# Ledger of designs, part 66: peptides against a protein of PDB entry 2L9B

Target 1, 91 residues: chain A of PDB entry 2L9B
Amino acid sequence: ANFLSQKFPELPSGIDVNINMTTPAMMISSELAKKPKEVQLKFLQKFQEWTRAHPEDAVSLLELCPQLSFVTAELLLTNGICKVDDLIPLA
Target 2, 91 residues: chain A of PDB entry 2L9B as posed
Amino acid sequence: ANFLSQKFPELPSGIDVNINMTTPAMMISSELAKKPKEVQLKFLQKFQEWTRAHPEDAASLLELCPQLSFVTAELLLTNGICKVDDLIPLA

## One batch from the design tools (peptide; made by RFdiffusion4, then SolubleMPNN)

Design b1_p24_3_s2 (from b1_p24_3, 12 letters changed)
Fold by OpenDDE base, seed 1:
Structure b1_p24_3_s2 (fold): chain B 91 residues (1-91), chain A 24 residues (1-24)
Amino acid sequence: as target 1 above (91 residues)
Amino acid sequence: SAVEQRKAGLDFAFAKLDEYLAKE
């Protein structure tokens, strides 16, 4: 199994998307934005917990899927949790 | 490296999340 299948066994089957970072991030963020704020915050908290518990795997995930940093940034911005200047290192 | 910088940025962002949640 590949890295993503191993670390996220509940992942649904994926499809190819645009290879740039912006388009996939916008797509994911758009879907999350349709959900209640509580669901968005829960997503952030679960991702936070996982990255803190598995920092090496988090680095590997960001390397394979850098779009996730943009998804996280977008959620933090739209919910007023961070300012743009706070998130420059994620870009 | 670039990915390590992104990780550091993510850690900082999550610290902001902690602050936000603590105020709720």
Scores: peptide ipSAE 0.570, ipTM 0.908, DockQ to the pose 0.672
Fold by OpenDDE base, seed 3:
Structure b1_p24_3_s2 (fold): chain B 91 residues (1-91), chain A 24 residues (1-24)
Amino acid sequence: as target 1 above (91 residues)
Amino acid sequence: SAVEQRKAGLDFAFAKLDEYLAKE
């Protein structure tokens, strides 16, 4: 929680989705899928830039929010950027 | 570790994103 607030200062307060790993990812992906493709790509690009600039923090984020890897994978798949085999390590 | 391997997978995926954007 403190990590997210520090690294993403404009992140709004939220609640945990305590069901399983897949359901939260699907929920997030569903909301992102409602946005224009340009917005989805912008999200991916900003996330890409951040992970490249802060690889250690990226690992910490994936540990804290493993659902995010599934969200990213689904965005890449649905936009035809990757194929399923490309994303096996994210599972 | 497993998370570091997942990070490596993400890096690979982002390389695919680079290729995709270059074609637009």
Scores: peptide ipSAE 0.573, ipTM 0.909, DockQ to the pose 0.716
Fold by OpenDDE base, seed 4:
Structure b1_p24_3_s2 (fold): chain B 91 residues (1-91), chain A 24 residues (1-24)
Amino acid sequence: as target 1 above (91 residues)
Amino acid sequence: SAVEQRKAGLDFAFAKLDEYLAKE
């Protein structure tokens, strides 16, 4: 399975993730997508600030909850902040 | 490691976020 491929079918294949990562990410992204853009941006900003302040913990979090990288990627893509090619390392 | 590469990717993405927010 591929989170990005599911949400953005126009993307080329090449990234693979299992369903245990994809489904939770989709759920989180779906809930955030229901919120105003300002709320989505605030989420990104708070996550950004935390990762910068606690880089080691950020690595640990991504290891324990890799779904968060997909959530972040989708938010950045859907809000036009990043291009697809920018986010390949997150998958 | 793979997770460290993901973190690096996240940092790059957040740099894009900074650029985006600067234009707001």
Scores: peptide ipSAE 0.572, ipTM 0.906, DockQ to the pose 0.563
Fold by OpenDDE base, seed 5:
Formats: structure tokens, C-alpha cells, sequence
Structure b1_p24_3_s2 (fold): chain B 91 residues (1-91), chain A 24 residues (1-24)
């Protein structure tokens, strides 16, 4: 009954990452940054849709993987969608 | 809680995403 396996069945196997808040987020963000902007936006949109459809699970996910807030913030900043001040609560 | 605050921040950020996409 693994949360990630059930909620994200299409996720590939994980890789070893440092046990901290920032480094895993940086690695994820850097990989996404290599993709076209439309792919990055699609990722954000899918994540947005999922969080809106499953708000309780979104809270659980953020608790288990708080790094995702940093990934999201980085994508929004990089693409000029948000300002730094908009994203303070994600930190 | 901290996670609830992050969720609220995420919701706000996604509202900004909506605004951004509407302008494209």
C-alpha cells in the first residue's frame, strides 16, 4: 500500500538522492529544464489538475515529498509565471 | 501547519499559472 505507487502508477523507479530538501528538487528541476517549455507547462498543468482533484492526497504528497514545492516554484519562476514574492509560502 | 501553508502557497501559485495560460 505504497502511497506513491498507488497515486502515481506511471512513475519510474526512484534513484538515490541526498536526504535533504533542496538537492533532490534541484535535480528534478534541472531535468525538467532540459525539456521544451510546453513540456514544462504540461507538467505543471497535470500537477495542478491532480492537486485540485485530490486535495487531501496533495497534502499527503507534500508532507512526504516537500521537495516538490521547490520543483514547482523553480519551474514557475524560470518560465516567468510567478515572482519570488508569490512563492514565499512554498519554502 | 507547515504542510498546509505550503499547500495554500501551491494553490496560489497555480492560480498564477491559470492567469499566465489565459494570456497565451
Amino acid sequence: as target 1 above (91 residues)
Amino acid sequence: SAVEQRKAGLDFAFAKLDEYLAKE
Scores: peptide ipSAE 0.568, ipTM 0.907, DockQ to the pose 0.666

Design b1_p24_3_s3 (from b1_p24_3, 12 letters changed)
Fold by OpenDDE base, seed 1:
Structure b1_p24_3_s3 (fold): chain B 91 residues (1-91), chain A 24 residues (1-24)
Amino acid sequence: as target 1 above (91 residues)
Amino acid sequence: SRVEQYKAGLEFAFAKLDEYLAKQ
């Protein structure tokens, strides 16, 4: 919680979700899927750029919020950017 | 570690994104 607040100071408070990885990912993906494709792609691009620029913070974020890997996967799949077999290492 | 595997997997996925965007 402190990590997220420090790295993303404008991030609003979240809501409680089921503790498994799938349910939070589905909820986030569902909300993102309501946005235009261009917004979804920009989200992916910004996440990519941030991850590459801050690899240690990315590891910490993924450890704290592993559902983000599944959110990324879902966006890639639903937009036809990759195939299921490409994402086996993320499962 | 599991997290490092996720990161490596994301990098591969990001490469797919780059390929997709390059063709837009």
Scores: peptide ipSAE 0.341, ipTM 0.830, DockQ to the pose 0.616
Fold by OpenDDE base, seed 4:
Structure b1_p24_3_s3 (fold): chain B 91 residues (1-91), chain A 24 residues (1-24)
Amino acid sequence: as target 1 above (91 residues)
Amino acid sequence: SRVEQYKAGLEFAFAKLDEYLAKQ
């Protein structure tokens, strides 16, 4: 089994996406935006907990799926958790 | 590195999340 299937057994079947940074992030954010706010917040919280508990795996995941950083940022923005200006230092 | 930069970005994001949840 590959890294993703081992670490995320609940991961649903994916679809082909353009190989770039922007398109995958947009697709993930779009799908999450269809869910209730409570689900979006729970996603953020679970990702936060996992990242903190598994720092080495988090690095590996970010190497494989760097788009997740942008997904996280987008969820913060769309849910009013932060402002665009708050993220300028990251751009 | 790019990975370290993204990791720092996530740490920032999670800090903002913590602040938000603390106000709920």
Scores: peptide ipSAE 0.338, ipTM 0.829, DockQ to the pose 0.570
Fold by OpenDDE base, seed 3:
Structure b1_p24_3_s3 (fold): chain B 91 residues (1-91), chain A 24 residues (1-24)
Amino acid sequence: as target 1 above (91 residues)
Amino acid sequence: SRVEQYKAGLEFAFAKLDEYLAKQ
C-alpha cells in the first residue's frame, strides 16, 4: 500500500479487497469495463508505457498487486486485442 | 517465480497491444 501511495500519489481512497487473485481482478476489470473502449485502451497504454519506463517498479507493483496481470488480460480479451489461445503461455 | 511469470505474461500482453494498435 505504501508503494502505491508513493508511486501513484493521486490514487483515491480505496477499500480493502479480497486477498485472492481472482476477486480483485474481477472488481477492477468490472469497473474498467464500465468505461468507454477509448478509456480502457488508454489505461492499457499508460500502464504499458510506465512498465517499460520503470521495469524495477513494475516488478514491485506486480508483487504487491499481482491481480493486475489478470486485469490486463481481461481487458485485452474483452476488447478483441487478443484471443484466449494467445494467453495460453501465461498458464 | 510467480511474479516473473506474471511479468512475462504482461510483456506478451503488451506485445499484443502493440500489434493491435499498429493495425488501427
Scores: peptide ipSAE 0.339, ipTM 0.828, DockQ to the pose 0.568
Fold by OpenDDE base, seed 2:
Structure b1_p24_3_s3 (fold): chain B 91 residues (1-91), chain A 24 residues (1-24)
Amino acid sequence: as target 1 above (91 residues)
Amino acid sequence: SRVEQYKAGLEFAFAKLDEYLAKQ
């Protein structure tokens, strides 16, 4: 079993998208943007908490799914939580 | 590395999230 299956046993099967970071990030961000702001914030909070509790696994996840960082950044920007200059390291 | 850059960026962004949530 791969990392995602082991660490996230409740994770459903995904769908094929272009093998890049931009397209998957745009698709995920688009779907999340359709949700209420409370749901978007809850997603960010849970991801934040998990990242802090499991920093080694978070690094592994980001290596496997770097597009997730772009999704997180997009949510932070669109909800006015941070500014573009705050995310220069992600660029 | 790119991963370390993402890690640093997320850490700073999450600090902004904490600040934002504290004002809610």
Scores: peptide ipSAE 0.341, ipTM 0.829, DockQ to the pose 0.624

Design b1_p24_3_s4 (from b1_p24_3, 11 letters changed)
Fold by OpenDDE base, seed 4:
Structure b1_p24_3_s4 (fold): chain B 91 residues (1-91), chain A 24 residues (1-24)
Amino acid sequence: as target 1 above (91 residues)
Amino acid sequence: SKVEQYKKGLEFLGKKLDEYLKKQ
């Protein structure tokens, strides 16, 4: 199995999207934004916990799926967890 | 490097999320 299948066995099959990073990020963010705030926060919490427990795999995941960086940023902004100015140094 | 950027981003996420949750 590939990296994603091994680390996230319950991940549903992907759908075909535009190959650029912006469109996939927007799509993911849009879907997550439809969920209750509590669900969004749980998503971030579980992602945080996993990245802390598996830092090397986390970097590999972001290299494989760089759109997740933008998704995460959007979730932080929309939920009031951080401000745009906080993200500027990371860009 | 890009790897270092990802590491810093993940650290930032963890820090900001922790701070946010403490306020809840």
Scores: peptide ipSAE 0.360, ipTM 0.831, DockQ to the pose 0.703
Fold by OpenDDE base, seed 2:
Structure b1_p24_3_s4 (fold): chain B 91 residues (1-91), chain A 24 residues (1-24)
Amino acid sequence: as target 1 above (91 residues)
Amino acid sequence: SKVEQYKKGLEFLGKKLDEYLKKQ
């Protein structure tokens, strides 16, 4: 009955974890980095399309799952889509 | 606010990804 379950019914059941947001971000980024560049870009592209179609839901998602911001930033940097200096104003 | 920060981040993502894909 929470936001994530309603908006993303395909998500598996969550589990309570006593870790900070940095650890989940690192784990997600590590797994994504193992995928081909094309898969990483497709992930970003699909996420972009969804955020443009559902901007308010996108903000709500990031509020609930702030680790995703770090994952996204890491993907942008490692794939050469942006530079570190580009992210400074967003911090 | 964090809301405005996330909005700026999402706009940045869209812009940078669009530019990147155009160059590919």
Scores: peptide ipSAE 0.370, ipTM 0.836, DockQ to the pose 0.756
Fold by OpenDDE base, seed 3:
Structure b1_p24_3_s4 (fold): chain B 91 residues (1-91), chain A 24 residues (1-24)
Amino acid sequence: as target 1 above (91 residues)
Amino acid sequence: SKVEQYKKGLEFLGKKLDEYLKKQ
């Protein structure tokens, strides 16, 4: 959307996904899971750094792309960064 | 609210990632 294009001007054109949030999240997670662990960790680190530097924009991004919350959670779980019990209070 | 929920989630992400990297 407009937010993505202005905040990430280098982002290639994409296709809107007009299905439920779960399926897009699963698709994104699947693609990320194909990458080496170091790439997944780098993604999380860069995302972490950006969210800390731009907390308001980070929230706006998640509002615009709520599937990212599920993707992030899946990355944390699959890489052993957190446990399922850790996510329960956030639901 | 959803906003506070996302803020809480991002805080969690930072905390857990820092802890993980610290142990690597």
Scores: peptide ipSAE 0.360, ipTM 0.831, DockQ to the pose 0.758
Fold by OpenDDE base, seed 5:
Structure b1_p24_3_s4 (fold): chain B 91 residues (1-91), chain A 24 residues (1-24)
Amino acid sequence: as target 1 above (91 residues)
Amino acid sequence: SKVEQYKKGLEFLGKKLDEYLKKQ
């Protein structure tokens, strides 16, 4: 089993996406944006808790799926959790 | 490095989310 299936055993089957960061990020963000705000916040909160508990696995996940950084950034911006200026130093 | 960038990003996420939730 691959990293994703091992660490996320209940992960549903994915769909084919372009081999780049922008397209999959846009797709994921679009789907998440359709969910209620509280669902988006719960997602971020659970992800936060998991990354704090498993920092090495979190980095491995982002190395495997770098598009997630864009997804996370958009969720933070659209929900008013941070501003664009806050993200500049992270580049 | 990308590893350090990801670590900084995750730390940023945690901090900003904590601050946001605290204000709610």
Scores: peptide ipSAE 0.370, ipTM 0.835, DockQ to the pose 0.693

Design b1_p24_4_s1 (from b1_p24_4, 9 letters changed)
Fold by OpenDDE base, seed 4:
Structure b1_p24_4_s1 (fold): chain B 91 residues (1-91), chain A 24 residues (1-24)
Amino acid sequence: as target 1 above (91 residues)
Amino acid sequence: MTTFDQLLEFFEKKLEKEEAEKAA
């Protein structure tokens, strides 16, 4: 197993996406939009709680899976929790 | 089950395991 699988053995395998950065973003956004609002908010809550409890592991996960950063940002924006300008300092 | 659902379960299980370990 690769480093990601070794450090996070229970992490979903996911699917291969086009190397173009726009395509993965569109795919993620589309899938998120299919989920009920309460499910989207539940994801944010659980991810935030895990991040607070394990900040170093969270950083490692986000570095290895940058698409997860997009998921978080998309959920925050779509649910009106923050605006694009609020995320600029993080880019 | 979608990849998103699997990812949600991943975090739920991690937190549940941590809570269970604290209670033990």
Scores: peptide ipSAE 0.316, ipTM 0.765, DockQ to the pose 0.486
Fold by OpenDDE base, seed 3:
Structure b1_p24_4_s1 (fold): chain B 91 residues (1-91), chain A 24 residues (1-24)
Amino acid sequence: as target 1 above (91 residues)
Amino acid sequence: MTTFDQLLEFFEKKLEKEEAEKAA
């Protein structure tokens, strides 16, 4: 088993993206947009809480799953929690 | 259930476990 599976055994496998038909980022953004705002905010809340409680694990997860970084940024922006300029220092 | 729903559940379960451990 790879490090990701060992470190986060209960992590969902996700869905493969057909890069020949659409950009992965676009697909992620589209799927996020389908979720109610309440669900989006709940996702951010739970992720934030978990990140604060387990910062080292959070870093590992984001490194191994870079798409999650995109998800987080997208949610922050679309919900008006932060602006593009706020993320520049983190890029 | 979508991947995002599963991921949300993942974090919820992690936090619930932690909270339960703190309460015990």
Scores: peptide ipSAE 0.298, ipTM 0.760, DockQ to the pose 0.528
Fold by OpenDDE base, seed 1:
Structure b1_p24_4_s1 (fold): chain B 91 residues (1-91), chain A 24 residues (1-24)
Amino acid sequence: as target 1 above (91 residues)
Amino acid sequence: MTTFDQLLEFFEKKLEKEEAEKAA
């Protein structure tokens, strides 16, 4: 957590989530579903743009925050941008 | 403001800063 804050000082702290196989997914999916599609797509757009501009930082961020990987995957699937099979290499 | 909104703002600010630097 300290390293994450040091590398990304402006990153929001977020909230703690009970860690198990399903709870984080359920919670995140629920929160994402509350957002309008235009907001979901806007997030994907901005994240994609940032990732392209800073690929090394993006890798580091996703390694340190696997929940963000789930967010991205969920949004891609929910909006029909990719299929489950496309995510297999990420597992 | 939700955590999701904060995260979105985080990326927006970074990109805005980058665009400003390119324009300068």
Scores: peptide ipSAE 0.327, ipTM 0.773, DockQ to the pose 0.465
Fold by OpenDDE base, seed 2:
Structure b1_p24_4_s1 (fold): chain B 91 residues (1-91), chain A 24 residues (1-24)
Amino acid sequence: as target 1 above (91 residues)
Amino acid sequence: MTTFDQLLEFFEKKLEKEEAEKAA
């Protein structure tokens, strides 16, 4: 097993996508749009709470799974929590 | 279950374990 699977054994495998952020971005946006707003916000809340409880693991996960950073950004933007300019320093 | 739902479940499960550990 790869390092990601070893460190996060309960993490779902997901879908294999091209090694870029374009395709994953489109896929994530599409999947998120299929979810009710309440579910989207719940995901953001749970992720936020988890990162607070396990900051070291959160950093590792985001480094190993950069598409998750997009998920977070997408949720923040689409729900009006952040503006695009707010994320520029983080890019 | 979609990958998104699985990720949500993953975080919920992690938090549940954390809460259970704190309560124990």
Scores: peptide ipSAE 0.287, ipTM 0.761, DockQ to the pose 0.461

Design b1_p24_4_s2 (from b1_p24_4, 9 letters changed)
Fold by OpenDDE base, seed 3:
Structure b1_p24_4_s2 (fold): chain B 91 residues (1-91), chain A 24 residues (1-24)
Amino acid sequence: as target 1 above (91 residues)
Amino acid sequence: MTTFDQLIEFFEKKLEEEEKEKAE
Protein backbone atom coordinates (compact mmCIF):
# COMPACT_ATOMS: atom_id res chain seq x y z
CA ALA B 1 0.00 0.00 0.00
CA ASN B 2 2.79 2.38 0.86
CA PHE B 3 4.67 1.31 -2.24
CA LEU B 4 1.62 2.07 -4.36
CA SER B 5 1.38 5.55 -2.91
CA GLN B 6 5.07 6.13 -3.42
CA LYS B 7 5.09 4.84 -6.98
CA PHE B 8 1.87 6.62 -7.94
CA PRO B 9 1.41 9.52 -5.53
CA GLU B 10 -1.37 11.10 -7.57
CA LEU B 11 -3.32 7.89 -8.08
CA PRO B 12 -6.97 8.35 -7.09
CA SER B 13 -7.92 6.94 -3.71
CA GLY B 14 -11.09 5.57 -5.21
CA ILE B 15 -9.27 2.39 -6.14
CA ASP B 16 -9.39 0.19 -3.07
CA VAL B 17 -6.75 -2.52 -3.15
CA ASN B 18 -7.51 -3.59 0.41
CA ILE B 19 -10.56 -5.59 -0.67
CA ASN B 20 -10.88 -8.49 -3.07
CA MET B 21 -10.61 -7.87 -6.79
CA THR B 22 -14.16 -8.92 -7.63
CA THR B 23 -15.91 -6.27 -5.58
CA PRO B 24 -14.04 -3.23 -6.89
CA ALA B 25 -14.09 -4.63 -10.42
CA MET B 26 -17.86 -4.98 -10.33
CA MET B 27 -18.23 -1.53 -8.87
CA ILE B 28 -16.06 0.06 -11.53
CA SER B 29 -17.78 -1.92 -14.25
CA SER B 30 -21.16 -0.76 -13.03
CA GLU B 31 -20.09 2.86 -12.97
CA LEU B 32 -18.49 2.51 -16.37
CA ALA B 33 -21.70 1.19 -17.85
CA LYS B 34 -23.50 4.31 -16.66
CA LYS B 35 -21.16 6.54 -18.65
CA PRO B 36 -21.66 7.49 -22.29
CA LYS B 37 -19.69 5.48 -24.80
CA GLU B 38 -17.54 8.52 -25.51
CA VAL B 39 -16.42 8.63 -21.89
CA GLN B 40 -15.75 4.90 -21.85
CA LEU B 41 -13.62 5.17 -24.96
CA LYS B 42 -11.86 8.22 -23.58
CA PHE B 43 -10.80 6.26 -20.51
CA LEU B 44 -9.51 3.44 -22.68
CA GLN B 45 -7.70 5.84 -24.98
CA LYS B 46 -5.96 7.73 -22.19
CA PHE B 47 -5.01 4.51 -20.44
CA GLN B 48 -3.57 3.08 -23.64
CA GLU B 49 -1.66 6.24 -24.41
CA TRP B 50 -0.19 6.33 -20.93
CA THR B 51 0.66 2.64 -21.11
CA ARG B 52 2.56 3.13 -24.35
CA ALA B 53 4.43 6.10 -22.94
CA HIS B 54 5.19 4.43 -19.60
CA PRO B 55 5.12 0.65 -20.05
CA GLU B 56 7.07 -0.16 -16.89
CA ASP B 57 4.80 1.98 -14.75
CA ALA B 58 1.77 0.45 -16.43
CA VAL B 59 2.93 -3.05 -15.54
CA SER B 60 3.48 -1.98 -11.95
CA LEU B 61 0.05 -0.40 -11.74
CA LEU B 62 -1.70 -3.46 -13.13
CA GLU B 63 0.17 -5.71 -10.73
CA LEU B 64 -0.84 -3.56 -7.78
CA CYS B 65 -4.37 -2.96 -9.08
CA PRO B 66 -5.35 -6.13 -10.93
CA GLN B 67 -8.97 -4.98 -11.12
CA LEU B 68 -7.87 -2.53 -13.80
CA SER B 69 -7.00 -5.45 -16.06
CA PHE B 70 -10.52 -6.76 -15.69
CA VAL B 71 -12.07 -3.38 -16.34
CA THR B 72 -9.94 -2.83 -19.41
CA ALA B 73 -10.84 -6.20 -20.87
CA GLU B 74 -14.52 -5.67 -20.19
CA LEU B 75 -14.40 -2.24 -21.76
CA LEU B 76 -12.83 -3.66 -24.91
CA LEU B 77 -15.47 -6.36 -25.15
CA THR B 78 -18.43 -4.16 -24.30
CA ASN B 79 -17.56 -1.64 -26.97
CA GLY B 80 -16.88 -4.32 -29.57
CA ILE B 81 -13.24 -3.41 -29.93
CA CYS B 82 -12.20 -7.03 -29.53
CA LYS B 83 -13.73 -10.47 -29.14
CA VAL B 84 -13.38 -12.96 -26.32
CA ASP B 85 -11.12 -15.10 -28.48
CA ASP B 86 -8.74 -12.18 -28.83
CA LEU B 87 -8.17 -12.18 -25.07
CA ILE B 88 -7.35 -15.88 -24.74
CA PRO B 89 -3.61 -15.38 -25.31
CA LEU B 90 -3.56 -12.94 -22.40
CA ALA B 91 -4.94 -15.44 -19.88
CA MET A 1 -16.43 12.95 -9.11
CA THR A 2 -16.58 9.25 -9.88
CA THR A 3 -13.65 6.87 -9.71
CA PHE A 4 -13.57 6.72 -13.50
CA ASP A 5 -13.45 10.48 -13.81
CA GLN A 6 -10.57 10.53 -11.36
CA LEU A 7 -8.72 7.85 -13.31
CA ILE A 8 -9.17 9.71 -16.57
CA GLU A 9 -7.82 12.84 -14.93
CA PHE A 10 -4.90 10.87 -13.52
CA PHE A 11 -3.82 9.58 -16.92
CA GLU A 12 -4.40 12.94 -18.60
CA LYS A 13 -2.18 14.61 -16.03
CA LYS A 14 0.56 12.04 -16.55
CA LEU A 15 0.38 12.50 -20.30
CA GLU A 16 0.45 16.26 -19.92
CA GLU A 17 3.58 16.03 -17.81
CA GLU A 18 5.18 13.86 -20.45
CA GLU A 19 4.35 16.32 -23.22
CA LYS A 20 5.66 19.19 -21.14
CA GLU A 21 8.92 17.37 -20.63
CA LYS A 22 9.26 16.72 -24.35
CA ALA A 23 8.66 20.37 -25.12
CA GLU A 24 11.51 21.48 -22.86
Scores: peptide ipSAE 0.220, ipTM 0.720, DockQ to the pose 0.449
Fold by OpenDDE base, seed 1:
Structure b1_p24_4_s2 (fold): chain B 91 residues (1-91), chain A 24 residues (1-24)
Amino acid sequence: as target 1 above (91 residues)
Amino acid sequence: MTTFDQLIEFFEKKLEEEEKEKAE
């Protein structure tokens, strides 16, 4: 079985794990933009809470779905939670 | 349901499982 499916069996289908994350990131960003700010912040909150509880699993997910890193960065910047300079060390 | 909505649900479910585990 695919490692992603094996480790995260309940992960929703339809997430593109293409090595080229540009298009998938853009697609997710587009869907994100359709949501109100409250929902955007909710996603960020839930993702961060889960990351704190299961950091190793979070690392695995981000390795397999690097699009999520882009989405997270976009949310942080859009909502003024951090500045571009804050993300540079993480790039 | 959009992929984004599914992702939110995914993380919420994982957090619920975490809280349940902590309570046991």
Scores: peptide ipSAE 0.221, ipTM 0.720, DockQ to the pose 0.458
Fold by OpenDDE base, seed 5:
Parts: structure tokens; C-alpha cells; sequence
Structure b1_p24_4_s2 (fold): chain B 91 residues (1-91), chain A 24 residues (1-24)
């Protein structure tokens, strides 16, 4: 098993779309737009709560699944939680 | 079950485990 599967054995499959970020980002953006806002916010909420509770694991997960960083950023922006300028230091 | 549903469930489970461990 790969490191991701070993560290996060209960992580859903299909998280890693491919090796580049452009295609996954496009896919995620499209899929997010299909979800009700309450589902989007629930996803963001649970991810943020988990990140606070498990910061080291969160760092590892985001490194291994960079598309999750895109998800977080997009959800923050689309829900007006932050502005693009706020994310520039993170890029 | 969609990817988002699975991820939400994943994080909820991890949070439950955290609360369980915290309560011990």
C-alpha cells in the first residue's frame, strides 16, 4: 500500500485524480457547483474542524492531496469568507 | 455516495474518534 493509504486507511478512494492540479481543480470546481450550498459549507466546516483537531495529519493530507487545498480555497472564496488577496500569501 | 459525502463522513468519523479519545 502507498503512504497515503497507510496513513489514512479510511480515506475515500478517488481523492487523487491525477498528477497535475489543473485537471483536478477543474473537476472539483465543477463538482462543487453541482452541490447545494449547505453541502459545500458542511464539507468546509468538517474539514476545518478536522484540521484544527488533527493539524499534523491535515498537513500530510494536503501535501498528498493538493486538490483539497483548492477545495478549501474555493469554498472560502465562494462563500465570502476571504478574498483572493488573502490567499496570495498561501500560493 | 459522492466523493464529498465520503469525505464528510471521513472527517466526521475522525472527529468522533477525537472526541472519544478526549473523553477517555
Amino acid sequence: as target 1 above (91 residues)
Amino acid sequence: MTTFDQLIEFFEKKLEEEEKEKAE
Scores: peptide ipSAE 0.213, ipTM 0.726, DockQ to the pose 0.415
Fold by OpenDDE base, seed 4:
Parts: C-alpha cells; structure tokens; sequence
Structure b1_p24_4_s2 (fold): chain B 91 residues (1-91), chain A 24 residues (1-24)
C-alpha cells in the first residue's frame, strides 16, 4: 500500500516500535545478540553484497528502513570488524 | 522463522535473481 511495499514487495514485515529512536536500536541489538555468530555474519555479508550490487535500491531501502543502517553498524562492531571511531564520520 | 532469517532470505533471493538474469 505504501511506497516501501511497492518498491520492495517481498521485503518481510517488521514489528511496530515506538517513535523513540533509542528503543528501536535497543530492540535490534537485543535480537541480533540472540542469533548465532554465523547468522549474524551471514546477514551482514548478504546485505552488504546486495548493497554493492544494487546501490540505488539500497539507498532507497535505507531511507525507508533506517534501522538497517544501525544493524550494519551493530554487526560490524559486535564482531570486531571495525571500531566505534571508524563509524563516527558516518554518523 | 525469525525476522532476521527472513531478511537474509530476502537478500539471497535478490542476489540469486540477478545471477539468473546474467546467465540468461
């Protein structure tokens, strides 16, 4: 019905969260931590691979689903791939 | 299936569709 559904019709539906930015971030972090490391790395790998292959679509998706930007950063940090200081210029 | 599993499958499917398109 909305633009997100039109452009990405097969994108799975998320859960409703409040408008507070901190709460969604905490929820995402908590859910990620419950997943095996292999699942975390696979998520990061596939998302980044798709982003590189389809940068225009990725920009649209990240604009409509900004929580995915947090997911990417969270996975990079928790798996020791980068440091917090590396992400500061991107914030 | 969890939301994250669904997202993984979503991206895998999109990448697979691209590979199929290139192969045709």
Amino acid sequence: as target 1 above (91 residues)
Amino acid sequence: MTTFDQLIEFFEKKLEEEEKEKAE
Scores: peptide ipSAE 0.223, ipTM 0.719, DockQ to the pose 0.434

Design b1_p24_4_s3 (from b1_p24_4, 8 letters changed)
Fold by OpenDDE base, seed 5:
Structure b1_p24_4_s3 (fold): chain B 91 residues (1-91), chain A 24 residues (1-24)
Amino acid sequence: as target 1 above (91 residues)
Amino acid sequence: MTTFDQLLEFFEKQLEKERKKEEE
């Protein structure tokens, strides 16, 4: 059990952090694309709400799981919520 | 169950816990 598992015991295993971002990004994009738009938006909504409710944990999770940052960006872009330029400060 | 589904369930479960906590 690593620090991540100890900090978030209910968190799913997810994508291996040791893998470069290219492969995780591809997998995330693929899985997101398979979901209806309503489900994609629901995911974004729930993550947003969870972040508001657990800001400290959200920061920790995003630091430890950069995959999730990519998920957020992907959802924002693909659903037209923001543009690429809007994400520059976060890159 | 995909990673996406697992994460969604995780967030929903956490939010439910928070909701219950606020109601107490």
Scores: peptide ipSAE 0.326, ipTM 0.780, DockQ to the pose 0.522
Fold by OpenDDE base, seed 4:
Structure b1_p24_4_s3 (fold): chain B 91 residues (1-91), chain A 24 residues (1-24)
Amino acid sequence: as target 1 above (91 residues)
Amino acid sequence: MTTFDQLLEFFEKQLEKERKKEEE
């Protein structure tokens, strides 16, 4: 937690979630569903661009915030960019 | 504002900083 805030000082605090992935996944899916498609795609685009610019930081962020991996996967699936089978190797 | 919106803004702000540096 201290390392996260130090490495990414401008990163939003977010919220504490249960250690069980089911609840966070449901909450994230619900929040994403409230956003227009263009906003969802914009999120993917900006994250992709940031990842390309800062690959090592992206790895660190995903390790420290594993929920972001789910967010990305969910957005890819719900927008028809990929299928569940495409994500199996990443699980 | 949701955490989603805040995270989106975070990425946008970081990329904007890089863009400004490239233009300087």
Scores: peptide ipSAE 0.320, ipTM 0.772, DockQ to the pose 0.467
Fold by OpenDDE base, seed 3:
Structure b1_p24_4_s3 (fold): chain B 91 residues (1-91), chain A 24 residues (1-24)
Amino acid sequence: as target 1 above (91 residues)
Amino acid sequence: MTTFDQLLEFFEKQLEKERKKEEE
């Protein structure tokens, strides 16, 4: 958390989640479902662009915040951008 | 504002900084 805040000082603190991602994942899915498709796609677009601009930081962020990986995967799947099989190599 | 919205805003702000630098 300390390294995370130092590396990404403007990153929102959010709420700590269990190391077990099962319940947090369900909560995240629920929250994502509340967002309009346009907002979901906007998130993917901005995250993609940010990742492109800051690849090393993106890797660090995803390693430190595996919940974000889930968010991204969930959005890709629910919006039909990719299929589950497409994500297997990344799991 | 949800954490999701905050994350989105975070990415947007970071990208805006990059855009600004590219335009300068």
Scores: peptide ipSAE 0.320, ipTM 0.777, DockQ to the pose 0.443
Fold by OpenDDE base, seed 1:
Structure b1_p24_4_s3 (fold): chain B 91 residues (1-91), chain A 24 residues (1-24)
Amino acid sequence: as target 1 above (91 residues)
Amino acid sequence: MTTFDQLLEFFEKQLEKERKKEEE
């Protein structure tokens, strides 16, 4: 947590979630669903652009915060941008 | 502000920094 804050000083604090657990996944999905579609898509767009600009940092962030991978996947699925099969290579 | 909102803001701020660098 300290390392994460040092590498990404402006990164918000969050709750570490085991993405393999059903209950946490459901909770995250519920929270995401509260956001308007436009906001969800904006999040995906900005994350995509950021990862292009900072690929090395993106890898580090996703390794340290694996729940972010779940968040991204969930948003892609719920907005019909991709199918579950499209995410298999990432599992 | 939720963590989601904070993350969105984080990415936006980082991208803005990149834009400024490109303009210099």
Scores: peptide ipSAE 0.323, ipTM 0.778, DockQ to the pose 0.397

